# Designs tried in a protein design run: peptides against a protein of PDB entry 3ZN8. Part 66

Target 1, 125 residues: chain A of PDB entry 3ZN8
Amino acid sequence: LEEYDKIQKKMEDVMEGKGKLTLRDVYAQIIALRKMGPLSKVLQHIPGLGIMLPTPSEDQLKIGEEKIRRWLAALNSMTYKELENPNIIDKSRMRRIAEGSGLEVEEVRELLEWYNNMNRLLKMV

## One batch from the design tools (peptide; made by RFdiffusion4, then SolubleMPNN)

Design b2_p19_7_s2 (from b2_p19_7, 14 letters changed)
Fold by OpenDDE base, seed 4:
Structure b2_p19_7_s2 (fold): chain B 125 residues (1-125), chain A 19 residues (1-19)
Amino acid sequence: as target 1 above (125 residues)
Amino acid sequence: SRRKALLELIEEFEKKELE
């Protein structure tokens, strides 16, 4: 929970123009979310809270978990420079990352597009 | 300060993933 709060503060800083979001930040966020996964499941079973919390289906949770796992694989296949400056990731780098992670190039592209969209959104808020 | 803390956190996560 404390770790998650730190990540949220980072996001707030980015929104305020005090920093930039990197793929390392994304990585940390994903890991934090995974750690909270069991907790969120427990919270969903608490009477009264489950109504207020998103109740994804078990299938949706599995799909999401698999997607996250794939994204983590991609991130683990990136260099530090790429993680810090995702904008340098060209087609050649993307292909390398895909091959190194056992993913399709399109999946890596999707991750990068998601990052770009999120980064843009954070800067606009 | 917060950036440093975040970087340290990220480093910790990376280490844990390797374990």
Scores: peptide ipSAE 0.016, ipTM 0.450, DockQ to the pose 0.049
Fold by OpenDDE base, seed 5:
Structure b2_p19_7_s2 (fold): chain B 125 residues (1-125), chain A 19 residues (1-19)
Amino acid sequence: as target 1 above (125 residues)
Amino acid sequence: SRRKALLELIEEFEKKELE
């Protein structure tokens, strides 16, 4: 429960412009998702976010488990600097991360795109 | 450095789960 509180506080800070979402935060989110359930449940406690972030079905969560494992592999292949500042990840870094994690470059790009979309969403709320 | 960062993250969250 404490990890969810930390994630919630971080999300609130980002929405208020007092911080930024990093891939470290994404890592925390994924771990929390696996241990305590989907982030959407946490975000539903933040007014307005529950409408913007629909809760996936249990079947969708099961299907997503493999994708989550692959994203974790990518995140584990990133440097601390990249995790804290994902915007520095260029094509060369993406290729390195993909090779290091045994993933396709497109899968790393998908993770980064998801991150970018999430970050934009939080700043718009 | 990569492993250290990961371990630090894991330890931080595990510690929070135990509290």
Scores: peptide ipSAE 0.018, ipTM 0.445, DockQ to the pose 0.035; fails the geometry check
Fold by OpenDDE base, seed 3:
Structure b2_p19_7_s2 (fold): chain B 125 residues (1-125), chain A 19 residues (1-19)
Amino acid sequence: as target 1 above (125 residues)
Amino acid sequence: SRRKALLELIEEFEKKELE
């Protein structure tokens, strides 16, 4: 719970223009979400909440979990400098990350594109 | 160094989970 609160605070800081979202932050978020996995399942069994929160299908959850695992592999293959400053990741770095993680270059590109989009959205809020 | 940084990050999160 404390980790989740820190992540939320970081996101709030970025939205307020007091910080920059990094891939390190993304990593922290993914880890926190994975830890909440069992809790999310418990919450789905609470009568009334399942009706209010359309939960993705089991298949969609599995696809999402697999994608997250792949992204974690990519993140684990990045240097600290790349995690803190994702904008330095060029084609050469992207290829290295892909090879190191056993992923396709396109999957790494998708992660970076997602990050860039998220960062832009947070700055606009 | 990369492994160490990652381990430190994981340890930090694990420590917080235990709190």
Scores: peptide ipSAE 0.018, ipTM 0.442, DockQ to the pose 0.033; fails the geometry check
Fold by OpenDDE base, seed 2:
Structure b2_p19_7_s2 (fold): chain B 125 residues (1-125), chain A 19 residues (1-19)
Amino acid sequence: as target 1 above (125 residues)
Amino acid sequence: SRRKALLELIEEFEKKELE
């Protein structure tokens, strides 16, 4: 729970223009989510919320876990400079990251696109 | 190093989880 609070505060700082969302922050968020488990399961323990939120099937959870594992592999193959400044990742860097992580270049691109979309969304709030 | 930075991040969050 404390981990989630820290992540939330970081996101709030970014939304207020007081911070920058990096892939290091994304990494921290992924680790926190894996430790806590799916948010839906956590919310199911809160009275009144469990009945209102659809729970993912076991198969959907497995697919999600595989996606997260792949993203972690990509992140672990990035340099510190890339993690702190994802915008420097060009096609050459993306290929290196893909090769180092055993992923397709497209999967690395998807991670970066997701990051960019999140960053844009936070700036609009 | 990259690896060191990531490990430190993990350790920081793990420490906070135990608090």
Scores: peptide ipSAE 0.017, ipTM 0.445, DockQ to the pose 0.036; fails the geometry check

Design b2_p19_7_s3 (from b2_p19_7, 14 letters changed)
Fold by OpenDDE base, seed 1:
Structure b2_p19_7_s3 (fold): chain B 125 residues (1-125), chain A 19 residues (1-19)
Amino acid sequence: as target 1 above (125 residues)
Amino acid sequence: SRRRALLELILEFRKKELE
């Protein structure tokens, strides 16, 4: 409960221009979401939507879980400065993170692109 | 915005499920 309140407040602050989403926040969100399960599980509790919402197949859930696991490995290979300020991650840092996490550089790039897109979306809402 | 309302709703449902 407390963890979700912190996540919610952080997201609200970012939406209102009072804060910045960091990769540390992303890490916390991923951990919290994994404890809860897929978004479809949440949406099924919304009255009137449970019957109409397509539930991801088990295979799709496995693919998503694997992707998240890879991103966690990347995040665990970042320095505190990089987690707080992802914009400092250049090609050299990206390569180090990839090597440290056992990932391809492109997978680390994908995570950073996702972060940038999410940050833009939150500020636009 | 509708997006904010939706996000808040999702987070509230997640919060409830975690209890």
Scores: peptide ipSAE 0.020, ipTM 0.501, DockQ to the pose 0.070
Fold by OpenDDE base, seed 4:
Structure b2_p19_7_s3 (fold): chain B 125 residues (1-125), chain A 19 residues (1-19)
Amino acid sequence: as target 1 above (125 residues)
Amino acid sequence: SRRRALLELILEFRKKELE
């Protein structure tokens, strides 16, 4: 509970222009998501939506868990400066992170793109 | 505002699931 309260407050601050979403925040969100499970499970708790949402198969859950694990590896291979200021991550840094985490450069790029999309989303709502 | 409300709702439900 406490973890999600912090995440919620951070997201609210970013939406109000009082803060910036960092990859440290992303890390916290990923950990929380892994503990809770897929978004579909969360939405199932919403009356009227649960009946309309498909439940992911066990295989889909495993794929999602593996993706999360890979993103965590990438995040763990970043420097503090990169985590706080993801915008400094250039191609050279992405390659280093990929090599250090055992990921493809494209997977690191996907993580950064996800971050950028989330950051943009929070600022426009 | 609607999008914000939705995000807040999702986060609230996630919080409850972790209880």
Scores: peptide ipSAE 0.031, ipTM 0.536, DockQ to the pose 0.100; fails the geometry check
Fold by OpenDDE base, seed 2:
Structure b2_p19_7_s3 (fold): chain B 125 residues (1-125), chain A 19 residues (1-19)
Amino acid sequence: as target 1 above (125 residues)
Amino acid sequence: SRRRALLELILEFRKKELE
């Protein structure tokens, strides 16, 4: 409960322009998400949506879990300064993170692009 | 505003599931 309250408050602050989403926040969200399971399970608690949304197959869940595992490896290979200020991550830093996490540079780039898109989206709402 | 409300709703449901 405490973890979700912190996440909710952080998201509200960012949406109101009172804060900045960081990769540290992303890490916390991923950990919280893994404890809950797939979004489809949450949506099943919403009247009318649970019967309309297909549940992911076991294979899809495995693929998703592997992707999350890889992103966590990347995040664990970042410095505190990089987690708080992802915009400083240049090509050299990206390569270091990839090598340290056993990932391709493109996968690290994908994570950063996802972060940038999410941050832009939250500022628009 | 609508997107914020949706995200808050999702987070609330997630929180309840952890109880």
Scores: peptide ipSAE 0.022, ipTM 0.508, DockQ to the pose 0.095
Fold by OpenDDE base, seed 3:
Structure b2_p19_7_s3 (fold): chain B 125 residues (1-125), chain A 19 residues (1-19)
Amino acid sequence: as target 1 above (125 residues)
Amino acid sequence: SRRRALLELILEFRKKELE
């Protein structure tokens, strides 16, 4: 519960322009959310949405879980400085992270691109 | 504002499920 309160506060701060989303924040969110299972289960408890929301297939859930596991491996291979300021991650750092996590460089690039898109989106809302 | 409200709602539901 305390972990969720911290995550909520951080997200609110970023959305209000009072903070910056970091990869450390992303890591914390992934870990916290995984404890509860698919987001679809949470949304099903919202009156009026449960009937209208398509539930992902079992195959889609497995693909998503594998992707998250790969991203966690990449995050675990990053330095504290990289987690706090992902913009410093150049080609050399990406290669090191990929090698350390057993991923392709392209998968690390994909994670960083996703982060950049999320950070932009949160600042716009 | 709508997105914020939705995210807050999701987080609140997650908290309740952990209780």
Scores: peptide ipSAE 0.019, ipTM 0.499, DockQ to the pose 0.091

Design b2_p19_7_s4 (from b2_p19_7, 14 letters changed)
Fold by OpenDDE base, seed 5:
Structure b2_p19_7_s4 (fold): chain B 125 residues (1-125), chain A 19 residues (1-19)
Amino acid sequence: as target 1 above (125 residues)
Amino acid sequence: DRRRALLLLIEEFRRKELE
């Protein structure tokens, strides 16, 4: 809960233009979400929401958990500078991260694209 | 291949400490 609250506060600060979301924040968020379990399970414990949310199949949960595990491997293969400033990650850095994490370069690109999309979204809210 | 992978891991570790 404490890690989650820190992440939420940072997201609020980014929305207010007081900072930027980093991949370090993404890492912390993923760890916090994994501690809470699948967000769908968390939301199922909220009265009234469990009936309105489609329960993902066991196979979809497994695919999602594997994707998160792969992204954590990528994040763990990044340097501190890359985590704080993901925009410095060029093709050479992406390849290194992919090799270090046992991922395809395209999966590292997908993570970075997701990060960029999240940053754009947070600036629009 | 394994030795090269280990050298890359060591190089990555050094880069993380320096960057």
Scores: peptide ipSAE 0.052, ipTM 0.577, DockQ to the pose 0.020
Fold by OpenDDE base, seed 3:
Structure b2_p19_7_s4 (fold): chain B 125 residues (1-125), chain A 19 residues (1-19)
Amino acid sequence: as target 1 above (125 residues)
Amino acid sequence: DRRRALLLLIEEFRRKELE
């Protein structure tokens, strides 16, 4: 719970323009959420989300958890500089991360695209 | 074997700090 509150505060600070969300912040968030148990239980702890989001099927939850595990493998294969500044990740770095994590280059690209989209969204709210 | 695995782990951490 205490780790979760720190992550929420960091997200609020980023939404207020007081900081930048990094892949290190994303990593910390994923780890904290995993300590809370299955993704279904995590979603129940977020006020309002349990009512507005369709309850994913058990199969969709498993697919989502597997995707998160793959993204953690990619994040674990990044350098500290890459985690803090994901914009430095070129094609060569992306290939190294993919090889080090046992992922396709496209899956690493998808993670970076998701991160970029999230950063754009947080700046608009 | 265990010593080699530890050395590789240390090298990976050093890479993460330097790169």
Scores: peptide ipSAE 0.020, ipTM 0.520, DockQ to the pose 0.020
Fold by OpenDDE base, seed 1:
Structure b2_p19_7_s4 (fold): chain B 125 residues (1-125), chain A 19 residues (1-19)
Amino acid sequence: as target 1 above (125 residues)
Amino acid sequence: DRRRALLLLIEEFRRKELE
């Protein structure tokens, strides 16, 4: 719970323009969610804002979990500077990260695109 | 093999700190 509260506070700070979401923050969030295990599934049932998130099928959950595992492998292959400043990740860095994680460059690119989209959304709210 | 793997891990860790 303490790790989760730190992540929530970081997200709030980013929404207020007091900080920047980094890939280190993303890593911490993924690890915290994985540690919570079944409790993270219960949190998806907390009616936030009346949006009933459709319960993913068991197969969709497995696909999502595998994708998260791949993203963790990519994050574990990044440098500390890359984790703090993902915008420095060029094609050469992406290739190195992909090779180090056993992923395709496209999968690393997808992670970075997701991060960029999330960081844009948090700044607009 | 194990020694080589350990050296690569140390090198990777140093790279993460320095880059």
Scores: peptide ipSAE 0.019, ipTM 0.539, DockQ to the pose 0.020
Fold by OpenDDE base, seed 4:
Parts: sequence; structure tokens; C-alpha cells
Structure b2_p19_7_s4 (fold): chain B 125 residues (1-125), chain A 19 residues (1-19)
Amino acid sequence: as target 1 above (125 residues)
Amino acid sequence: DRRRALLLLIEEFRRKELE
């Protein structure tokens, strides 16, 4: 719970224009989510929310978990400088990260695109 | 290909140790 509160506060600070979301923050969020288990299980324990939220099928949860594991491998293949400043990741760095993580370059590109989209959305709210 | 991947991994580890 304390790790989640820190991540939520970090997202609020970024929405207020105080700092930036980094891939290090994304890494911390993924690790915290994995420790708490599927958010769907946490939400199922809240009376009234379990009826209104479409519970992802167990198969969709497994597919999502495998994608997250691949993204963690990519993040573990990044330098600290790349994690703090993802905008420095050029095609050469992206290829290195892909080779180091056993991923396709396109999967690393997808992670970076997701990060960029999320960071844009947080600045618009 | 494998030798190039290994050299890149070694370079990556060295960069992480220097940061």
C-alpha cells in the first residue's frame, strides 16, 4: 500500500507540472503491482465494484502479465541514464536494449511509445 | 550475431557500473 501511495503521489505531482514520469517510476510501479497481485483481485474485494468492473478473463490477465515480464526485461537492459531520460534512446540504444533483453526492436519501441503516450496524457490532465 | 550481442552486453554492464 505504501509503494502504491508513493506512485500515486508521483503521478499527481507530474499532473501538477512538478517533475516528470521516468521509466524508473514505471519500473517501480510494475514491481509494486506485481507484489500486490492483480488489481482485479484487489478491486473484487471492494463491495459494489466487483459487479460493475468487467473482470478480465484469466487468459487476458496471463497475456498482460507476460507482456509486463517482457517490458521488465527491456527495462533491466536499460542504463540508469536511459531510465531517467528515455528521450535519449535512439535506434542504436533501442537495438542494444532489444538484443540484451531477448526482445524484438519493435517490442522495445512499443514500450517507449506507451511511455510517451502516458507522459503526454498526464500533462493534459 | 552472438559475439556482437555478447560485446554489447559487456558494454552495457560496464556503463551501468560507471553510472
Scores: peptide ipSAE 0.056, ipTM 0.578, DockQ to the pose 0.020

Design b2_p19_8_s1 (from b2_p19_8, 11 letters changed)
Fold by OpenDDE base, seed 2:
Structure b2_p19_8_s1 (fold): chain B 125 residues (1-125), chain A 19 residues (1-19)
Amino acid sequence: as target 1 above (125 residues)
Amino acid sequence: DEEDKRFREELLQLLIAKV
């Protein structure tokens, strides 16, 4: 938690985020998490996760790391305007992002769906 | 914090590279 809280504070200090999560914020978080090392090490530093959730198997951790890597490739293929306002990402933009990242269009859609779900949750707080 | 400055600079460089 302490290292995660330091990452969050650093992200807040950089982003000056006025309560709207963007894909730029997501990108910053992914980079910060990757600097902490393998997902297995990150999860070990989250207090209570091992109590609330079964410890992921080594294979599940590898799958999670691959998914994060794929999402990072998609985020790297987005324009600044798309990162700041993901709602502008239409079918044409989504196809371009998929082609540029070597991903399926569905995987880009999943990232956007995840982002939209996170924004819905943040509006409920 | 010098680490915070490095983190800000890295994010700025990544953002500039995407404009």
Scores: peptide ipSAE 0.050, ipTM 0.572, DockQ to the pose 0.030
Fold by OpenDDE base, seed 4:
Structure b2_p19_8_s1 (fold): chain B 125 residues (1-125), chain A 19 residues (1-19)
Amino acid sequence: as target 1 above (125 residues)
Amino acid sequence: DEEDKRFREELLQLLIAKV
């Protein structure tokens, strides 16, 4: 419980210092989550999640963990400039990232869309 | 705190490794 709250607070402190979420911050979050162990253990440490969301099935947890692993591969294939400013990622960069990570271009697009949606939500808070 | 410092240092190391 305390370890997840500490990781969230650390992310908030990093985001507050930069004024915006970057893919670097997303990368840091994924690494922090992986240090806590399997996604099943991470979700068990989120207070109130079990009240707001049905407990994910073991299969849903495996799908989520595989998706996080794929996103990590994409992030590992990005340049520093792309991680710091994802808005520069055009179709050519997205294809290179997909090829370098062994992912479909659509999976890289999905990661970028997720990031853009997160940034929009964070600007509303 | 010291934990925030360690986290920033880890991020910095991961960043330097990607340059």
Scores: peptide ipSAE 0.051, ipTM 0.570, DockQ to the pose 0.032
Fold by OpenDDE base, seed 1:
Structure b2_p19_8_s1 (fold): chain B 125 residues (1-125), chain A 19 residues (1-19)
Amino acid sequence: as target 1 above (125 residues)
Amino acid sequence: DEEDKRFREELLQLLIAKV
């Protein structure tokens, strides 16, 4: 619980424009969420989510959990410099990360695109 | 040789990982 609260507070500080989200922060958050149990159990702990979002089907939760596992494999194949500054990840680095994680280059690109979109949204707040 | 291509790629990956 205490590790989760520290990570959540850091994410809140980033959302308030007090910091920059890195892939290291994403990695730490994924690890903390996985320690809480299955994605279904994590979503049950988010107040109001059941009112704002239709309850995901069990199959949708499994697909989401598999995607998070694949992204975690990519993150585990990144260097510290890449996690701290994802903007240095060129085509050659993406290929290395994909091969090291057993993923397609397109899946690594999708993770980086998601990260870039998240940073754009955080700058609009 | 496909084996030589795999070996060259592995060496390139190790080099990139050190940068």
Scores: peptide ipSAE 0.028, ipTM 0.557, DockQ to the pose 0.021; fails the geometry check
Fold by OpenDDE base, seed 5:
Structure b2_p19_8_s1 (fold): chain B 125 residues (1-125), chain A 19 residues (1-19)
Amino acid sequence: as target 1 above (125 residues)
Amino acid sequence: DEEDKRFREELLQLLIAKV
């Protein structure tokens, strides 16, 4: 528990960069979720939560995990400036990121589209 | 870029602290 609090605090120090969701924030969240892997399974065994959350099939979990892994590879191939300001990512940058991560350009585009949609939703709250 | 290097190192430390 204490180790989780230290990581969370370091993530907060990383997140204190302006009241806008960045790809840096997304990266930090993905990293946090990957540590909680066993705890997410424990939460699915809490009576009442399993009624509200459709238990994803094992295959759906694997597909989601692979997608997250691929997005992490893309994020690892981005510069600090691109992570802080994803709107600067043009077609040339997107191709470089795809090549550097071993992904298709379409997968990098999907990540950026997801980010843009999330950032739009957060502005409506 | 030194900023990129510092950021990647910080990120790596977060990953290592997470294992």
Scores: peptide ipSAE 0.085, ipTM 0.579, DockQ to the pose 0.033; fails the geometry check

Design b2_p19_8_s2 (from b2_p19_8, 14 letters changed)
Fold by OpenDDE base, seed 2:
Structure b2_p19_8_s2 (fold): chain B 125 residues (1-125), chain A 19 residues (1-19)
Amino acid sequence: as target 1 above (125 residues)
Amino acid sequence: SELDRREFERLLQLLVARV
């Protein structure tokens, strides 16, 4: 609950242009999400999601949960400086993170791309 | 807040959309 409140407050600051989303914030959100249970249960609690997106199949939910686990492994392999400022993650850092997490470098790149896209979207609000 | 919920939903949607 305390972590959830911190995430909410920081998200408000980001939406107001008073802050930036970091990978530490992403990590905290993923952990909060996982505490709610399986992705299927989480999606059921989101009003309007079923209207905006087709309801994922059970197999798609499993794939999504596995993707989240992989991203958590990557995040757990990052340094504090990398989590706070992901822009410092160069090819060498990306390779280290991939090796430490047992992931392909491309999967780490995909996480960073997702983060960058999210940060751009938040700046447009 | 309701705004936080909407943003969380948006983040989740982006995560799911990339699966």
Scores: peptide ipSAE 0.078, ipTM 0.613, DockQ to the pose 0.073
Fold by OpenDDE base, seed 3:
Structure b2_p19_8_s2 (fold): chain B 125 residues (1-125), chain A 19 residues (1-19)
Amino acid sequence: as target 1 above (125 residues)
Amino acid sequence: SELDRREFERLLQLLVARV
């Protein structure tokens, strides 16, 4: 609960333009979500999601949970500087992260692209 | 605020929808 409250406050600050979303923030969010239980349970705690998105199949939930696990592996293989400033992650750093996490370089690139897109969207709010 | 709560939920949706 304490971790959830910290994340909520941080996200509020980011939405108010008082902060920047970092991969550290992403990591904290994923950990908080996982503490709520399986992805299916997490989705139940999002009001209005059932109206906006079709209920995912059990197989889709498993795929999503696997993706989260892979992203956590990548994040755990990053340095603090990389987590705070993901823009410093070059080709050499991506390769190191991929090797350390047991992922393909393309999966690390996908995570970074997702982060960049998310951060751009947040700046528009 | 209630607005902040809605924005937080939106961010959570974006995170979950991507995984």
Scores: peptide ipSAE 0.057, ipTM 0.589, DockQ to the pose 0.089
Fold by OpenDDE base, seed 1:
Formats: C-alpha cells, structure tokens, sequence
Structure b2_p19_8_s2 (fold): chain B 125 residues (1-125), chain A 19 residues (1-19)
C-alpha cells in the first residue's frame, strides 16, 4: 500500500505540472502492477474499461503480459541516469540496452516512444 | 486519491493499447 501511495503522489505531481514522469516512475508502476497479479486481474480493477474498450481476448492478454516483461528487461538494463533522464538515450545507449535485455533495438525504441507519448499526454491534462 | 487511480488506469490503458 505504501508503494502505491508513493506512485500515486508522483503521478499527482506530474499531472499538476510539479514534476516529470521518468522511466524510474514507469518501472515502479510496472512492478506495482505485477504485484496485483496478471494483466487480466489489473484490467478488472479499471472501472468503465469494459464499457469503453472491448474485453481483451485471452491471447491479447498474454501478448500484453509478454510485452510488459520485455519492457521490464529493458528498464533493468538502463542506468540510473537513463531512467531519470531518458532523453540522453542515443543510438549507442539504445543498442547497449537492447543487447543487455535480449531485445531488438526497435523494441527499446518503442518503449521510449511510448514514454514520450505519455509525457505529451500528461502535459495536455 | 481517485485522480491517482484514474491516471494509473490511463497509463495502463496506453500500455495495453500499444500491444
């Protein structure tokens, strides 16, 4: 519960423009999510999702779980400086992260693109 | 807070939507 409260407070600060979402924050959230159980159980805790989005198939949930595991591997291969300031991740760093995590460079790029999109969305709220 | 839960849910939705 304390970990959830810390993550929530950080998110509040980001939404209020008092802070910036980092990949460290993303890492902490993914770990917290995994403690809640499988992605299917997490989605059940989202009010209105079943109304707004079609219920994911079991196969889609498995794909989602695998993607989360891959992103965790990438995050575990990043330095503290990279987690706090992902903008420093150049092609050389991206290749190192990919090699260290057993991922393709494109999957690491996809994670960074997702992060950048999230930051843009949070700034609009 | 309820806002925190909504943001977390939004992050999760974006993660799932990317898959």
Amino acid sequence: as target 1 above (125 residues)
Amino acid sequence: SELDRREFERLLQLLVARV
Scores: peptide ipSAE 0.080, ipTM 0.612, DockQ to the pose 0.072
Fold by OpenDDE base, seed 4:
Structure b2_p19_8_s2 (fold): chain B 125 residues (1-125), chain A 19 residues (1-19)
Amino acid sequence: as target 1 above (125 residues)
Amino acid sequence: SELDRREFERLLQLLVARV
């Protein structure tokens, strides 16, 4: 709960232009979500999400959980500098991260693309 | 705040939507 509040505050700071979303923040968020339990429980704690998203099947939840685990593996394979400044992640770094995490390069690229999209979205708010 | 909750939800939605 305390970690969740910290993440919310960090997001507020980013939204107010007082901060920048980094992959370290993403990592912290994922860890906080994991502490809430399985993705199914996490989704249940988000009022209104069920209105915007169809209730995921059990299989979709399992896939989601696995994807989160993979992203954590990627994040754990990044250097501090990369986590703080994901824009420095070039093809060589991305390949290293993929190899270190046991992921395909495309999965690492997907994570980075997701981050970039999120960061852009947060800057617009 | 409610705004923060919505943005957090959006983050999760984007995460889940890619599954």
Scores: peptide ipSAE 0.077, ipTM 0.614, DockQ to the pose 0.074; fails the geometry check

